# Peptides against a protein of PDB entry 6DSZ: the designs that were tried, part 50

Target 1, 361 residues: chain A of PDB entry 6DSZ
Amino acid sequence: NYVVTAQKPTAVNGCVTGHFTSAEDLNLLIAKNTRLEIYVVTAEGLRPVKEVGMYGKIAVMELFRPKGESKDLLFILTAKYNACILEYKQSGESIDIITRAHGNVQDRIGRPSETGIIGIIDPECRMIGLRLYDGLFKVIPLDRDNKELKAFNIRLEELHVIDVKFLYGCQAPTICFVYQDPQGRHVKTYEVSLREKEFNKGPWKQENVEAEASMVIAVPEPFGGAIIIGQESITYHNGDKYLAIAPPIIKQSTIVCHNRVDPNGSRYLLGDMEGRLFMLLLEKEEQMDGTVTLKDLRVELLGETSIAECLTYLDNGVVFVGSRLGDSQLVKLNVDSNEQGSYVVAMETFTNLGPIVDMCV

## One batch from the design tools (peptide; aimed at target 1 G45)

Design b2_p20_4_s3 (made by RFdiffusion4, then SolubleMPNN; from b2_p20_4, 11 letters changed)
Fold by OpenDDE base, seed 5:
Structure b2_p20_4_s3 (fold): chain B 361 residues (1-361), chain A 20 residues (1-20)
Amino acid sequence: as target 1 above (361 residues)
Amino acid sequence: GKPPKITDLEPRPPVNAKIY
């Protein structure tokens, strides 16, 4: 009798930080295949609150706060294209995860994108965008009263989207994306018209970016714009300002994940395929009129961690390193380096037992 | 030793400051 103890999945495929349980609580949410783990970040560390089984592998997990909501809602998309918006509700000791809305967003026709599922939320919570299929951008309008997540497709002329984000500070929802064509990789923006269900010309574009440009980071105000991360370079563009750096240190290994540290977008964590952890800094220059402009970009090596699938800054220099290939970690960022020149100290390690092979026998 | 409290950890590095 091989008691195949159904080991809980330990490999992390997503993580997010926000205020899901309450307006005051800081939460860490961890996606482990079909399981969602909810923690409260406390002075003592991570306190488990709830574990939720999902009806499929979590492909997208994003927190968002619509206008008038006291706390964040959770958007989840599964690999089977089941979408839901979840709310945490506590009534005394009773904890419920409420489905505010749900729907299946699968198309009958379309080529699933080779780069996988991308899900993004407009910072003003006007819509959810999904890149599921080549040549299509799916939009889910966010309506508070809608229990059914309905979506429509907009044709995307750019068939090979590498990454896409919604920009901040745009009158209309605006996407910024890296795409590949026969001439190389490029960055383009589109405004998304919910009314007309079409793209309008976006505020800017940048043709012929680095050939290995792989990630877009939307930068909050006051800077706005986007950061484009490649193998050799990191570039910033906001329509008016372009700035690029090519620090030799990033060429050694591909950056694979990122997370914003500061709400104003002044710092980002970057993780590479070797488990190196970097800080990307946006250096500001304050103008005489009180406007803040980007002066420079800088990359600093912090240290080494497990190979991150996802990163999320918690608080007080604490970072959760979600790993698929190795042990996930809670790490501390220090101001002073150790004897080895590392600013990273592991606080807690979460053993990864490897992929749960669902051997359906 | 007592596991370090998350609050006992060193402060977040300043914005626009070199970490090293």
Scores: peptide ipSAE 0.082, ipTM 0.751, DockQ to the pose 0.024
OpenDDE base, seeds 1, 2, 3, 4: peptide ipSAE 0.023, 0.025, 0.077, 0.034; ipTM 0.520, 0.521, 0.743, 0.703

Design b2_p20_4_s4 (made by RFdiffusion4, then SolubleMPNN; from b2_p20_4, 11 letters changed)
Fold by OpenDDE base, seed 4:
Structure b2_p20_4_s4 (fold): chain B 361 residues (1-361), chain A 20 residues (1-20)
Amino acid sequence: as target 1 above (361 residues)
Amino acid sequence: GSPPVITDLEPRPPVNARIR
């Protein structure tokens, strides 16, 4: 009996940073198909803590901290629409991953969206939003005492949603999304009513954005609003302020992922299809009344990495580059460029052995 | 009871990257 030790997946399809193992620990969580790898980020590097097998390919992986939780919880949605909320528990040397809640969120009727599964969490942890099917927005209310994840659908008039996020600083949970219609791509906002299970009109919209607008970044306070990333342009909108830039450098390759560096949303990492790493900077202007407004947007080329499927800033200028197509990397961002003008130094490379074709022999 | 959503796997060896 040749126990063909099934080669563990190496391609990264998601990564997130937060405080999952404890309130004090900084964690890197990596999704590799059906596997979740949990690391503690230390001054000496990544310390592996636990690997967890999931009953399905991880499609969504997000950390969130409900009010009154001491550490982050982990939301996972699989490609087969199994949802769970996980908690890390450690008692001495005993490590347990506890399922706080679970459910299947598959609908009997619906066209799976061409842009795949999108899962988002309200910054105030009121709900999880899921775009699974065209013309539907699924809501999972977050309740601490509920072991069963219950969901309901709200009908979206916009059938072709490209990307969606919850906005920050909204009294009601508010989504911002890019959608496509026959006239082009547009940005719209909706408030989500849990009570009425419907959308209300959101605070703003932006019709006729760039034709290739593909990503929404929700910007935290004090700026608020959203960044819309296209092929040629990056735009900011918060209902009151609109700002757009079209740096030629981003036109060379499509930006495919992003990650917030600063908690206040002043900087974002951007990765493109060529493995170029950028910093998007939000320049702050402080008004006389103490309000903070966006003065300008700037993009800087930092250097080159593996083609990122996902990016996550860890700490002290260290970034994890999760790659599906190439080797994942741990990279250091430097203040000063090297002789080649790069601010990026590879610290560690994680070999990607490619797609494990489960050759069930 | 709903089948477990997760199973325990052995962690991989430490990654030697020093985060300074």
Scores: peptide ipSAE 0.014, ipTM 0.406, DockQ to the pose 0.754
OpenDDE base, seeds 1, 2, 3, 5: peptide ipSAE 0.023, 0.019, 0.011, 0.011; ipTM 0.590, 0.558, 0.487, 0.423; seeds 1, 2, 5 fail the geometry check

Design b2_p20_5 (made by RFdiffusion4)
Pose (drawn by RFdiffusion4):
Structure b2_p20_5 (pose): chain A 361 residues (1-361), chain P 20 residues (1-20)
Amino acid sequence: as target 1 above (361 residues)
Amino acid sequence: SPVVEITYYDPSSFVSTFYD
């Protein structure tokens, strides 16, 4: 027999922003399935540089540039457990994606978990963290000689884990995650020690959270902490400081995705399965001592995009809506809500043949 | 040889539009 592609996969599973082509090259990297698309934000709009294709299902796609690097290094993990670090190199008149490092990190003894694979990267590029199998948190230290991507497993007493994130602004690599056991689910803190290959007691107390907490947000350096998005209550956790708001405007649909807008983290974008687009706010309270603190949380609806699996703010009040169930599109957010109450205006839609359920000729 | 296989494709001629 023989199989050809009549149409490339159009559903968007992942999208990230960063400086990948050069420095201050606003790149939008869109992950379809086996395809990877790279764009440069120009005055024209989204203009591509190179659409590559991998022998794998892109499951983790994150950007970073470690200590003393020219440009961000891209990291990709295949669902069949192929890990690689890439680098856009336009040294010549052509374009080559050099593979700085690669290595298969499958464990012969783990069970894939509900909520699938999670790939997290340290705030200061100390290591790559993986959550492939239940009870096994895998660590991949980041240096130069680890070109054949080597790795080691830590053990995780917490068996059922929902979402994991690396916390910003800590003494060393620290992890914040939501896990489930009997008696509801909780949030616990750990410290990754890649010198002893163990877990140390985390920065702060283990808190009880909402029963349906589904997302953890890594809050940047000026504030620090973690934001946990459940079904009905949005909570902020940072050591002893704790804030939460529970608007009934949210419970109608589960919040699925989040994206950071400002570098400060004062504004966030949220998405419903009903196709909404929220703005999560961390309002400031600059005090006498020239320091900045955080006072409250406020969520107010912006309008509605399409159902988003990915979410990314690009530039000049524009957000790329990566849709898996429908057309991905480009959106302009305006201060003046011109028509009705939707601060959201569609600029461009991308044909997505969506989940093809049935068909005929 | 790399664990991953990377195939190079030319970019699409389609360009989106930014409205001022």

Design b2_p20_5_s1 (made by RFdiffusion4, then SolubleMPNN; from b2_p20_5, 12 letters changed)
Fold by OpenDDE base, seed 4:
Structure b2_p20_5_s1 (fold): chain B 361 residues (1-361), chain A 20 residues (1-20)
Amino acid sequence: as target 1 above (361 residues)
Amino acid sequence: SSLLTITSYPPSSHVTRLVP
């Protein structure tokens, strides 16, 4: 009896930070293929709380807090289109993961997108959006009073969506996306009408962005709008203000992940394909009317880490670097650089034993 | 249209253990 102790997956394919176990706890949730790991962030580091086996490879993992929830709920979508909304419940020493909603969101007709599954949640928790197939945007309305969440598709004219996010501060749920057509890459916005189950014209668009524009970051208030990250440029747009930078340092390697540091969107971590960690800074200008506008964008090299698949800022300058190709890390960001000019110090390293080849015997 | 079934709160004790 060879008990092949199936080695647990160690490669990280997603991470998220929020308040999942309680309103007060800061959690780190890590997706490792089919495994969900839940940690509490403490002054001493990461405390493991629970590990959960999922029915498939986690493709989307997002925390969200509907109005009147005391803590965050977890949306998970698997690579086989199994969706669920999970709640953490603790009763004394008993820890349960409660499924609040579940279902399969696969369509019978559609071409799976080459850029993979994208799942996003409206900042006001009005809906979940899913780009699963070319030319379709799936909406899951988040109605509290409904015993059933009825997903529907909206036709998307733009067949080749690269990335999509919900914008902040919009009266109606509004998506911003990068798409490619024969003329190049473009940015467009749509309002999502839940009532009519259609797209309305969004507040702005930007045609002919950088050819390698690959990521959209939705910027919270007071700035609003979005950041578009390319190979050579970083662009901000909010409908009224446009600002682009082309720092030579980012041209050396493709930025592949990002995470917001400040709740107000003043700083973002950026990770590239070489494991370089950057800070993107949004410089504010306060207008005479008390409105805050973007003055400038700046990028600073912080240091080097493992090649990030995902990044999440925890607290107190601590960052989790989730790596698929290398060891995941807990790193500290310092205010002052070391002798080598690095602001990054590794605190903990989590060994990646490589992809578990599921040898289905 | 895909249907996500909300398990009514209080969640019925059927913890669908995502047991492998």
Scores: peptide ipSAE 0.093, ipTM 0.617, DockQ to the pose 0.047
OpenDDE base, seeds 1, 2, 3, 5: peptide ipSAE 0.007, 0.055, 0.020, 0.065; ipTM 0.413, 0.642, 0.547, 0.585; seeds 1, 5 fail the geometry check

Design b2_p20_5_s2 (made by RFdiffusion4, then SolubleMPNN; from b2_p20_5, 9 letters changed)
Fold by OpenDDE base, seed 4:
Structure b2_p20_5_s2 (fold): chain B 361 residues (1-361), chain A 20 residues (1-20)
Amino acid sequence: as target 1 above (361 residues)
Amino acid sequence: EPVLKITYYEPSSYVSKLVP
């Protein structure tokens, strides 16, 4: 009996930060195929807390804090459509990952989307949204008082959704998405009615965005709205204000991941396919009435890292670079550049042994 | 009609293996 000690997966396919272990702890959660690694971020670095094996490849991993929760809960969706909501519980030295909810969200009918599984959570924790299949948007209402969460599908006329997010600051849960049709790529918004189980017209749309628009970033208040990232351009839209930039530097390689640095959405990290790390800055303009509006967008090259599959800003300028193709890294962002003009210093490297080919021997 | 039911289950672990 060769116990093939299945090598632990090392390729990172997702990462998220939040307060999962406690309200006070800053955590880094790393998805490596079927494995979830939980760290506490400390002044000394990453402290491992727990590793857990999941019943399938992690496709979605999002932290969220419903009303009345003291700490974040973790939503996981696997590639086989097993959904769960997890809670971290520690009792003395005993650490348990509690399943608050679980179920399979697979539909009997539907074409799996070519762009893969997208899972998003409303910032106000009213619902989880899932784009699993073309022409469908699955909603999981989040109601703590219910012993059972009932998911439902809403038909989406736009068959080729590229990316989707929930917007901030909306009276009703509102999605913003990039989609493709024969005329190009477009951005649209829908309000999600839980009562009627349908989409209502959203606050805004933008037709004919950049042909390679691939990512939506929901921007929190006070700015609100969304950022649309393309190959050549970065666009902000909030219904009232539209602003686009086309910095030549981003044209060199496709931006593939992003992460918010500031809670107020003033800065975002961007990673491209060459391992370049950028800072996207939202410049503020304060109005006389105290409202904050977007004045301008700016992109700055910070430096180079491993090719990021995912990025997570931790604290104090420390960033986790989750890599699928290369070694994952902890990097430090400095205020001053080095002699090479880089603001990035590698702190720690996590060896990627490559794709675990499940050799079923 | 709601297509899927997610059940809250506090005592269960969805995790196949816990590794300290």
Scores: peptide ipSAE 0.054, ipTM 0.592, DockQ to the pose 0.049
OpenDDE base, seeds 1, 2, 3, 5: peptide ipSAE 0.030, 0.034, 0.031, 0.030; ipTM 0.506, 0.487, 0.540, 0.546; seed 2 fails the geometry check

Design b2_p20_5_s3 (made by RFdiffusion4, then SolubleMPNN; from b2_p20_5, 12 letters changed)
Fold by OpenDDE base, seed 4:
Structure b2_p20_5_s3 (fold): chain B 361 residues (1-361), chain A 20 residues (1-20)
Amino acid sequence: as target 1 above (361 residues)
Amino acid sequence: SSVLKITSYPPSTHVTRLVP
């Protein structure tokens, strides 16, 4: 009996940072197909804490902290539409991953979206939103008093959603999304009514964005609004302010991932298909009334990494570069460039052994 | 604590229309 020790997956398909193991711990969670790896971020690097086998390929992995939780909970959705909410619990040396909620959210009717599964969580933890199928937005209400999380669908008139996020600072849960129609790509917002289980008109829309607009970044307060990333342009909109830049440097390769560096949304990491790492900077202008507005957007090339599937800023200029196609990396961002003009130094490399083709022999 | 069940109803019964 050759126990072919099934090689553990090494390709990263998602990563998230938060406080999952405790309120004080900074964690890095890495999705590698069906495997979840949990690390504590330390001054010495990544300390492995637990690996968890999931009942399917992880498609969505998001940390969130419902009001009155001391630490983050983990939402996972698999490619087969198995949803769960997980809690980390440690008792002495005993580490348990507790399932707080679970269920299958597959619909009997629906066209699976070509852009894949999108899962998002309202910043105020009122709901989880899922774009699983064209023309449908699934809502999982996050009610603490409810013994059953009853997901429902809202119809989207926009059949071809490219990306969607919840906005910050909204009285009602509000989504912002890029969609495509025969006229091009557009940005729209909807408020989500949990009570009526419908969309209401959102605070703003932007018709005829860049044809290759592919990503929405929700910007936290004080800026609010969203950033729309295209092939040639980066645009900001918050309903009151619109600003667009078209830095030639981003046109060379498609930006494919992003991660917020600063809690206030002043900086974002951007990764492109060539492994270039950028910093997107939001320049602050403080008004006489104490309001903060966006003055300008700037993009800086930091350096080169492995081709990122996901990026996660950890702390002290350390970034995890999760790669599906190459080796994942822990990199340091420096204030000063090296002789080659790079601000990026590789600290650690995690070998990617390629796709485990499950050759069921 | 009891594990919460996530349930999803088929769209035929619970798809609310966008009210224009």
Scores: peptide ipSAE 0.380, ipTM 0.719, DockQ to the pose 0.017
OpenDDE base, seeds 1, 2, 3, 5: peptide ipSAE 0.030, 0.025, 0.022, 0.030; ipTM 0.562, 0.541, 0.546, 0.533

Design b2_p20_5_s4 (made by RFdiffusion4, then SolubleMPNN; from b2_p20_5, 10 letters changed)
Fold by OpenDDE base, seed 2:
Structure b2_p20_5_s4 (fold): chain B 361 residues (1-361), chain A 20 residues (1-20)
Amino acid sequence: as target 1 above (361 residues)
Amino acid sequence: KSILTITYYDPSSYVSKLVP
């Protein structure tokens, strides 16, 4: 009787950082299929706190802090459309993961989108947005006074959404998305009206972006706006300022993930399909009126890592590289390059045993 | 319009554990 000890999943399909266990703790949360791993980031490395089995494959994992919460809450959506909001609670040595909200957000009708499930949270925590099906945008209002969160769909005329984010600094919740039509790829914005349960015209749009534009990064204040990542170009737009760069170095491989380094959005990590790690830098210009505008964009090659599915900047130049295809890593970013010209040093490697092919024997 | 309800609990009044 070979007890096939079901090996725990090792492939990482998502990671987030925030203050989940407490307001003071920096956490790394790692999604490995149905498993959630919670770590505290310490000077000594990652300290494991809790592992949680989820009732399905994690498709979305986002930390958010509603007004009046002392620490972050965790939104999870599974591949089978089970949604929950989780809270970490510690009472002495007892650690509990509390389900503050749960429900299934599956629609009876709709074509699942080919680009998969996208879940986003408004930076002001007014709503969760879900792109689950073509031509629909699901909204979950985040109202604290309501014991029941009523999700609703808004029709999205753009059927082929590639990526979507909420923008920062908007009076109303505003989404920015890349979509494809027969004429190419475009960027558009919509304001989301909770009252009318409809889209209003957003502050800006950009038609005919790069044909391979694949990612939207919402940029916080003071810059605001969004970064659009393509195969050959990186573009910034905030309605007033437009800036594009086409660094030859990014053309070699597709950028597949990103993570914000600085809270003000001045730096981002970028990972490509070859395991190259880049820094995207937003250079500021201070105007005479005290406003900050984008002066320039710059990309720097930092080094090579495992092929990232997700990236999280932790602290002190330490980055977690979550890999689905290879070993996940903790890496250190150095100011000085090594003999090979790399600014990246591997600190720890986490063996990936590969996709557990559920051989349903 | 399919209204899906997500039940939101006050942590002070209701605790559900996802982990056995």
Scores: peptide ipSAE 0.220, ipTM 0.708, DockQ to the pose 0.035
OpenDDE base, seeds 1, 3, 4, 5: peptide ipSAE 0.051, 0.048, 0.067, 0.080; ipTM 0.519, 0.590, 0.475, 0.596; seed 4 fails the geometry check

Design b2_p20_6 (made by RFdiffusion4)
Pose (drawn by RFdiffusion4):
Structure b2_p20_6 (pose): chain A 361 residues (1-361), chain P 20 residues (1-20)
Amino acid sequence: as target 1 above (361 residues)
Amino acid sequence: SLKEALEEMEEGKVDIEPAS
């Protein structure tokens, strides 16, 4: 027999922003399935440079540039456990994606967990963290000689884990995650020590959270902490400091995705399965000593995009809405809500044949 | 406020205008 592609996969599973082509090259990297798309934000709008294709299902896609690098290094993990670090190199008149490092990191003894694979990267590029199998947190240290991507497993006493994030602004690599056991689910803190290959007691106390907490947000350096998005209550956790708001405006649909807007983290974007688009706020309270603190949380609805699996703010009040169940699109957010109450205006839609349930000729 | 937050988002370097 023989199989050909009549149409490339159109559903968007992942999208990230960063400087990948050059420095201050606003790139939008869209992950379909086996395809990877790279764009440069130009005055025209989204203009592509190179659409590559891999022999795997892109499951983790993150950007970073470690200590002393020219441009961001892209990291990709296949669902069949193929890990690689890539670099856009336009040295010549052509374009080549050189593979700085690669390595298969499958464990012969783990059970894939509910909520699938998670790929997290250190705030200062100390290591790559993986959550492939239950009870096994895999660490991949980041240096130069680790070109044949080597790795080692730590053990995780917490068996059922929902979402994991690396915390900003800590003495060393620290992890914040939501895990489940009997008696509800909780949030616990750990410290990754890649010198002894162990877990150390984390920065702050284990807190009880909402029963349906589904997302953890890494809050940037000026504030520090972690934001946890459940079904009904949005909570902020940072050591002893703790804030939460529970608007009934949210419970109608589960919040699925989040995206950081400002480098400070004062504004975030949220998405519903009902197709909404929120703005999560961390309002500031600059005090007498010239320092900045955080006072409250406010969530107010912006309008509605399509159902988003990915979410990314590009530039000049524009957000790329990566839709898996429908058309992905481009959106302009305006200060003046011109029509009705929707601060959201569609600019461009991308044909997504969506989940093809049935068909005929 | 919400309007102030959105005003700060309009401060961009690239004026994005897609073709019709």

Design b2_p20_6_s1 (made by RFdiffusion4, then SolubleMPNN; from b2_p20_6, 8 letters changed)
Fold by OpenDDE base, seed 5:
Structure b2_p20_6_s1 (fold): chain B 361 residues (1-361), chain A 20 residues (1-20)
Amino acid sequence: as target 1 above (361 residues)
Amino acid sequence: SLEEALAEMQKGKVTIKPPK
């Protein structure tokens, strides 16, 4: 009897930080194929709290806090298009993960996008947006009383969306996306009307961005707008201000993931295909009227890690590096560099045993 | 500066000790 101990998946395909277990707890949530791992970040490290099996590979995992919620809720979408909103509930020693809402958001008609599933949440928690199929943007309205996740589609004229985010500080939910057409890559914005179930013209667009522009970062207030990451350049646009940098160091390897360090969006972590970790800094300029404007963008090399599939800043310069190809790491960012000029020190390494071929027997 | 940014990060609420 070979007890094939089904090895638990170790490859990380998503991670997020927030306050899921309580308003006070700092949590790290890790997606490993069909498994969700929930940790509390403590002075002693990562304390495991709960593991949850999902009804398929986790494709989207996002924390969000609707108005009047004391803690974050978790949105999950699986590769089989099962959507759910999860709540953590503790009653003494009893820990339950409650499904507040669920639904299947699969369409009968549509070409699955080659760039995979994208799921985003409006910063004001008005809706969830999904790019599942070419030429369609799916909207799930967020309603507290609705246990059934109902969705509708809006047609996108732009068939080849590369990445999409909701912008901050918009009166209506507004998406910003990179798309490709025969003329190259472009950035466009749309307002999403829940009432009319259509797109309205967004506040701005940027035609002819870098040919390899691959990621959109929505920037919080006071800056607002978006950062566009390419192979050779990083650009910022908010409708009124445009900035571009082309630091030679980013040309060496493609940036593949990012994470915001602080709520104001002044700092981001960037990871590339070589496992280099960067900090993107937004330099502020305070105007005489008290307005804050973006002065400059700067990229600094922090050091090297495992090749990140996802990054998430925890606290006190501690970063979780979720790796699919290598070992995941908990790393510390130090104030002073070592002799090699690295600010990164590995604190903990989580062995990746490789792709568990789920032999569905 | 980078050093200032890194120094600010060290003022967080949740201090994670290095593994023993």
Scores: peptide ipSAE 0.572, ipTM 0.925, DockQ to the pose 0.792
OpenDDE base, seeds 1, 2, 3, 4: peptide ipSAE 0.568, 0.560, 0.572, 0.570; ipTM 0.924, 0.921, 0.924, 0.923

